# Peptides against a protein of PDB entry 4CIC: the designs that were tried, part 179

Target 1, 148 residues: chain A of PDB entry 4CIC
Amino acid sequence: KVSTKGHYGVQAMFDLAQHFGEGPVSLKSIAERQGLSEPYLEQLIAVLRKAGLVKSVRGAQGGYILAREPRDIKVGDIIRVLEGPIAPVESVSQDDPEHSLKFDFSVTKSVWEKVKKSIEEVLDSITLADMLKDAEEAQMAQGYMYYI
Target 2, 147 residues: chain B of PDB entry 4CIC
Amino acid sequence: KVSTKGHYGVQAMFDLAQHFGEGPVSLKSIAERQGLSEPYLEQLIAVLRKAGLVKSVRGAQGGYILAREPRDIKVGDIIRVLEGPIAPVESVSQDDPEHSLKFDFSVTKSVWEKVKKSIEEVLDSITLADMLKDAEEAQMAQGYMYY

## One batch from the design tools (peptide; made by RFdiffusion4, then SolubleMPNN)

Design b2_p25_5_s4
Fold by OpenDDE base, seed 2:
Structure b2_p25_5_s4 (fold): chain B 148 residues (1-148), chain C 147 residues (1-147), chain A 25 residues (1-25)
Amino acid sequence: as target 1 above (148 residues)
Amino acid sequence: as target 2 above (147 residues)
Amino acid sequence: MDFIEEIEPSEEERKETIERLKREA
């Protein structure tokens, strides 16, 4: 499961991908187009910038750009930056030491590791360029529905 | 991500699978073997029972059994019962109607649907019987390390 | 299967992060 942070992070990165090559995009414009709170987006972008996925451009036409080409940014990379390692199971809060009998059931752990691996494989198979292509195909399909 | 509920639910169901054919298992014994709180396990078992994955047996040797053979219970079935549909993304709480500009970005939604489908495929590919087999193989491998 | 931790940073964490980002900028 992707958190709101991961979800909106992917949306923001996708917006930057749509404008890749057009120059810096303001956080305000991203927030407006993606329906995000600008302060929330600032936090997301800061993390993404620190991870080297986004660059800040200073000046009157300042803003943010992708630090890499859309084809070189996987959805999995975005999620790992925003949420850390893809964990299939929520860490049982360690607070109850007595019931923290981590029956590290190797078998159940293996199930979750398989789920984790599957999620990682999917997210690592999708780039921002793939998302751009999918968006273009969807727009073309909608355009054809209006002409029929 | 599987919740604690899903995780412990799968553990409890796996314990019942390990004892399948041996008769009813007490919640206390499951709780002890799986390191679970008995009251918490009672809640999980109640849901699993209502969904028809577990049966309650009454009597002095009463307890719970799997309602189906281990091969007929997928991990995905357990998770769906305990947690509902596998959602790849948390529903943004509808409470802020203004920012509920569901920019239903069809593209981002499609990414999460692909993740969902992948999770479902994995969880639906694993039965309790598969887990039993994996446990047996792991025990055999440990036994060979001691020799 | 609530895979989605509501990682809504608390309003306080939001403010602290914004302030930290303003200092690092």
Scores: peptide ipSAE 0.024, ipTM 0.763, DockQ to the pose 0.064; fails the geometry check
Fold by OpenDDE base, seed 4:
Structure b2_p25_5_s4 (fold): chain B 148 residues (1-148), chain C 147 residues (1-147), chain A 25 residues (1-25)
Amino acid sequence: as target 1 above (148 residues)
Amino acid sequence: as target 2 above (147 residues)
Amino acid sequence: MDFIEEIEPSEEERKETIERLKREA
């Protein structure tokens, strides 16, 4: 499952992609457009900035921009930064010996590794540029429905 | 995310697959082999039984068996029974209006739907019979390393 | 991205299910 953190992180990054080339965007404006709390967005942006996916611009017209072009940012990159490695199985904390997944059954582990690989392949196949294109196509399709 | 429930459910079903054709297996024996608590396994087996993936056998040599052949049970079937539909995004509980994912952004939703589809395809491509084969191959490979 | 939620059944859900299973046994 993509956490709420990953989900909102992708939304925030997509908002920045929509404004790419227009200059810095305020966190407040992103929060308003994406239906996110500003404090939550601040935490997400701090992590994304530290990872070098976002840049902060200082000044009266300050805010945030993508650090790279939308085509150079994969959804998988965003998720890895916010959630860490895509783990298909929550690491049952090794510390509770009674619930120790002692039987790291090689076979069951291999099933989850296949799931992990599949998720990674999907998320690494989608860029912010692909998402922008999909949004434009969706808007055009909606526009056609209003003119019919 | 595959929950602990899904993970242990697949382990329990795999144990039953390893004993398929040998008769009923006790929950105690499954719990011991799979490193599961017996009470937790009882919960999993109850759900799997209700879904028709497992059968209970009564008597002194009673226990559980797979309701179908291992080749006719997909990992995806087990996960859907135990966890429900594979959801790639944790459903932010609709009830907290402030965190209402109000913007069901069609584009972001489509990303997660692609992830969901990919997971479903993988889990539906793996049967308990495939897992049995993989286990046999792994045992043979380990046996060759000891020689 | 831990795809496995440790949905440990709450201790309460564990207890309820154990009690239900004890009644059905």
Scores: peptide ipSAE 0.024, ipTM 0.761, DockQ to the pose 0.128; fails the geometry check
Fold by OpenDDE base, seed 3:
Structure b2_p25_5_s4 (fold): chain B 148 residues (1-148), chain C 147 residues (1-147), chain A 25 residues (1-25)
Amino acid sequence: as target 1 above (148 residues)
Amino acid sequence: as target 2 above (147 residues)
Amino acid sequence: MDFIEEIEPSEEERKETIERLKREA
């Protein structure tokens, strides 16, 4: 499961990708465009900055930029930074130690490992540049629908 | 992410698959073998039974059996029954109407749809029969390591 | 299986994250 944190993180990074090369973008402007609360976005951006995916620029024209080109940032990189390793199974919280029988049933584990690998392959196959391209294609398709 | 419910449900169904053709299995025996609480297993089995994946047999030798052959039950079928449709993104619960801006950002949605499709394809490609085969191969491999 | 869990960080987790971010800043 991708959390809302992962979803909104990808959305925020995509907004920064759309403005890549135009200079720093304010958190306020990202929050407004993406329909996110500014405080929530501050938390996401702080994590992404610490991971080196985003840079902060100080000054009157300050804000945030992608630290790398959109083609060099995978969706999988964003998700791993925000949510940690893609775990196919939610770790049963340690709270009930007796039923925490890690029955590491090898066969069921293999199923979840296959799921994990598949998710990782998909998320690592999509870059912010791919998302930009998809957005452009979608806009062109909408433009064509209005002219037909 | 597969929930613990999905994980334990697949484990319980796999136990029933291992005993397929041997007659009804008691919930107690499944719970003991799979390290599950019997009350939790009762809840899982009730859902699986209602969905027609499991049958109950009444009587002194009663218990549960798979309703279909292991080859006719996909892991995806079990997960869909226990957890509902594999939704790539939980619908942001309606609770905060102001931040429920369904910014159905089409591009981000497409990413999650690709992930969903990939998960579905994997889970629908694995049957309980495939899991049985994998278990047999693993046992053979262990047997060869001890020799 | 809803792949996107609304992990609303608990108000406590939100506070802890804000406090942690304030300490790391």
Scores: peptide ipSAE 0.027, ipTM 0.760, DockQ to the pose 0.065; fails the geometry check
Fold by OpenDDE base, seed 1:
Structure b2_p25_5_s4 (fold): chain B 148 residues (1-148), chain C 147 residues (1-147), chain A 25 residues (1-25)
Amino acid sequence: as target 1 above (148 residues)
Amino acid sequence: as target 2 above (147 residues)
Amino acid sequence: MDFIEEIEPSEEERKETIERLKREA
């Protein structure tokens, strides 16, 4: 599962990718464009910064930039930073230790490990550069629909 | 994410697959073997029965059986019945309509659709018969370690 | 099957993060 945190984190990182090379972007501008609450975005950006995916630029024209090129940031990197390791099964809350899903069944566990691996492979196959390309292609396709 | 419901549902269906051809299995026996609460298993089995994956057998030796052969039941079929369509992103609870994750970003949505498709492909590639085979192979591997 | 779980940070986590960011700025 990608949490809302992961989803919004990918949106924020994608916004920074769209502005990569244009200088620092303010959190306010990202929040406005992506439809995110600024306080929530501040939390996400703090985590992403600590993980070295984003850099803070100080000054009057301060803000945030990607710490790496869009091609060098995988969606999987963003998700792992925000959510930790991809868990294929929701760990039953620690509160009922007796009914802890003893994944003691090696066979059922193997199914979920296959799902996990598949998710990881997909997310690690998509970079922010791939997302930028997809966005450009979508805009061109829309532009062609308006001229026909 | 597979919910606890999906996980336990797959366990229960796998138990029924292990006993396929042996006749009806009691919910109590499934619950004991799989470490599930019997009341929770009753709820799962009711849904699976309604979806036509399990049959109830009445009588003194009554219980449940798979409605189809293990090879004809995909893990994906079980999950779709118990959890509905695999949603790549949890829909924000309807309660805050203003901050509804407008997946308005077509590009971000496409990422999650790719993840969804990948999960579906994996779960639809695994049958209960495949799980039975994997269990047998694991037991043989353990047996060879004891010898 | 909801793949995206809405994990909104608790109001407390929101406040702590805002306070931390204010201290680091």
Scores: peptide ipSAE 0.024, ipTM 0.760, DockQ to the pose 0.063; fails the geometry check

Design b2_p25_6_s1 (from b2_p25_6, 11 letters changed)
Fold by OpenDDE base, seed 3:
Structure b2_p25_6_s1 (fold): chain B 148 residues (1-148), chain C 147 residues (1-147), chain A 25 residues (1-25)
Amino acid sequence: as target 1 above (148 residues)
Amino acid sequence: as target 2 above (147 residues)
Amino acid sequence: DLEKLLEEALELLKKGKLHPWYFDL
């Protein structure tokens, strides 16, 4: 299952990237900005923290920060942490005989492997820094549309 | 889900590509070779025929053929026919408030659009002729391992 | 499973809901 976890995880990590260098961000503030439930975000952050993508900071202004610079965190890294490896096409185990796609056809398997590789390459080509840049460019473009 | 339709549709189209120029192939023979139920294959072939990717031939040796040469059929064409367009991220209509991923976050949407584009580019880069060539190369490689 | 992920990714692609993560396989 590619779960909503990866989506919301990328959003939460992007929110932390936007605040990178400003100090710790509370889960409440992330949840509010990203439209997430705080309990759900706590679960995501626990996984991301265990994977070393985020750090908890203790104190009166405690919260979370990125564990690495935005340029050093790929979207693919976030996805792999939350969803597991963008798995190889595991040979669907023979256990559902009728509808188990016997990916037995080597040639069709190669097509899906190419698609997989392409997805991995895309997700590994996008950093949180790239996402920040894209967001800034989008804001600037909107700003220019209000001045024309 | 690349529904099992997309996967099996590519298999069925590949089977027809392997027999391209040999005349009509029966659904039964495709179903047997590809490990598909004949009724399921009939549904796939009906969609593929309506899209103009396959032709039905009538007669005592009736069956199906590719409507175009294998080089003129992309995997992406097959998938789009069976699965619909690799749809743009429709704005999830607001109707399921709790679990509707508000794709409202433009930046995360851009990531998924890049993934989509990459998938489309890959599927559009592979023809049935490329798949035939890859199959021939794989058979040759197996033949060389037996010597 | 990637197959599941891909199936889900492509179903969401079809539904315009491309978030690979919605694939309940």
Scores: peptide ipSAE 0.067, ipTM 0.731, DockQ to the pose 0.196; fails the geometry check
Fold by OpenDDE base, seed 5:
Structure b2_p25_6_s1 (fold): chain B 148 residues (1-148), chain C 147 residues (1-147), chain A 25 residues (1-25)
Amino acid sequence: as target 1 above (148 residues)
Amino acid sequence: as target 2 above (147 residues)
Amino acid sequence: DLEKLLEEALELLKKGKLHPWYFDL
């Protein structure tokens, strides 16, 4: 499971990307816009802040900002922070050296390692800036449909 | 979840691929070699048979065989049969047209659709014949380490 | 459900058990 953490973490980071350069955004406003519970968002933001993807701003206009530009934050970086390193499939193969079972496990493991690598490559190919661009393109497409 | 069903389904199909051309394999022998419970394997094989990936052979030497050559069975085909179609992310976007929430959901959805597409492409790029080849290469590499 | 599939792959990715088969489909 990209747990609900990964999904909502990407949404929260995307909300911060949409407001990048406008100053700090309150957790309440992010939670309201993204349909998240504020307590759940606090947990996500705490992890993202500890990882240096988000900064806390103090004061009357306090809140959170991206710690880096949207182009310098990959979706893969967000997922790795929230979910931990995508660890290799622990080979179930350690327990019984003598049985033919070890070999079959190695081949099926290779399939999953290929899928893992593909997921990592995709998530590492998408930045918050790419998501902002995709959003702008979608808004322009909707705007044109209302003028026709 | 490509549930334990998908994992064990690929293992069972791979076992049948290793014995392709040797005749029918008993569920018991597949279960023993793959470390699967025979009743669980019966459920998987029933689904795979209904989908036309496996054939049942009747008789004293009865059992199961691949319904197609290993090169004509993708890992993606096995998974789609066992887990169903990798359905597109149902857009949560249908319920409330007026709220700004729909837009953010569309962009995050696109990320997940890209990941899905990449998974499908990988699974559709791997055949049971590719798995057999990878197995042979791994056996040869181990054989050379023992000499 | 792709979301569920993706959720499970990524949970498996998290647990070091990225058996994409542990996508809770």
Scores: peptide ipSAE 0.085, ipTM 0.736, DockQ to the pose 0.045; fails the geometry check
Fold by OpenDDE base, seed 2:
Structure b2_p25_6_s1 (fold): chain B 148 residues (1-148), chain C 147 residues (1-147), chain A 25 residues (1-25)
Amino acid sequence: as target 1 above (148 residues)
Amino acid sequence: as target 2 above (147 residues)
Amino acid sequence: DLEKLLEEALELLKKGKLHPWYFDL
């Protein structure tokens, strides 16, 4: 479940990526820009910090920064931290020996495992730097549409 | 959501694929083999039939068959029928011009569109024939473990 | 449960709320 936690976690990490190199960003400013409640963002940032994706900076200009460059943070890494490992299909308990049901469940399980693997591969192929680039390209495209 | 509908719909279609060429299969027999309630399976089969993935055969040996060969039915086709089109990310209504929020939403949206596209590509790459083959390979592997 | 994961994700796909976030990935 990339819950609301995963979604807003990627948004918060993307906000930190947009400000990477500008110094610490306050949770308040992230919350305002991303339309998040500050208490909810605090929970997300606490998890991300514990995982070593975010650093807390103390002081009057304190806040949070990415712990790594945007190119070194995959979307998949953010998701795994917030939602946990993409849980393997829990083996439906093998315990009822009688029903031919087990075999059909195994094949459908393999389909879902293939889907899972593909999602993981996609999320692991996208970095925060790729998201920044996509953002810049989108902004340029909008800018061109205003000048035409 | 490959809701319980999508999951059990793929199971029911796979059961029909396993019996493809053997004639019509009763909903009761599918329900028993797949651990489904017959009334729930009736709802799934009604949707699949309406979409032209399943045919109903009438008579004393009546039931359901695949409307196409297992190789001509993608898992993605089953899911789209049961679950509807994997809805394009509804454009978060462009209407509020002021908030810088739109841009961040657009980039996160693009990540999700990439994930969606990848899921669609995977589901469209798997046919019922591929599932039958995977089943046969798994059964052979189990048979070798018993000898 | 990857099934519930896929269930939640594709229903979000259905609801136009293609937040792949509801995949319990």
Scores: peptide ipSAE 0.068, ipTM 0.736, DockQ to the pose 0.198; fails the geometry check
Fold by OpenDDE base, seed 1:
Structure b2_p25_6_s1 (fold): chain B 148 residues (1-148), chain C 147 residues (1-147), chain A 25 residues (1-25)
Amino acid sequence: as target 1 above (148 residues)
Amino acid sequence: as target 2 above (147 residues)
Amino acid sequence: DLEKLLEEALELLKKGKLHPWYFDL
């Protein structure tokens, strides 16, 4: 079961970024806009809140806000919170000893460490502000296609 | 099922790189050194041969060789041959329509396209010659720890 | 599917098994 947590967590954080400065948004409204189940979103938001990426606002107009500006939240920060460290946990999971690809070949392991590092660098290079900008550019490009 | 094809394919190609210039190596000898089953290695080598990354040599001292120098074979070339394009195959696996995460959000898709591009660039930056060099450096580092 | 690849990537990231071979490349 591929953890959709990272994907949906980035979507939920992006929705909060689009509404940043407008006040608290309800989980229901985020779930509706992002096509998520509300119970699943509650679990994601609980983790993101515990990590200090989102804040809960209390009251009749309560909901959630980003805890920081969109420019101060990297995609890598969201992924690390939801998925854990992008580090290979040397989980010697004892259970399947046969298909423990003993990456005993230090050289092949080094290839994958380079790939991992590159993924981390990319995810740490993208902020929620960059995603907002990309969305605006995409909307402008669509607008130009409707006027031609 | 995580395709071990790419992993074992890179191991087999690396073994062939270590023996480059020494002549043909048997599949049995590669399988023994790399801890692979010979039948599985035969399947990998068949794909790699069809893609022109390895050559079969016939005769009593027959076997396999790299089709190009180690410097002219990228890890990305091996992966693309064994796994297909590092492009996400839109395998619309028909079976679970509900959990097709419609990446309908163009913006989230763009994040993942950037990650994909980065993986491709890394794998295309590493040759079998780079892997040989890294192995030599690791062996030297071990040698210095034993002295 | 980029989604499947990414989902696999993220799952592998999570399991600490970021082995690019777990990308259905």
Scores: peptide ipSAE 0.078, ipTM 0.733, DockQ to the pose 0.050; fails the geometry check

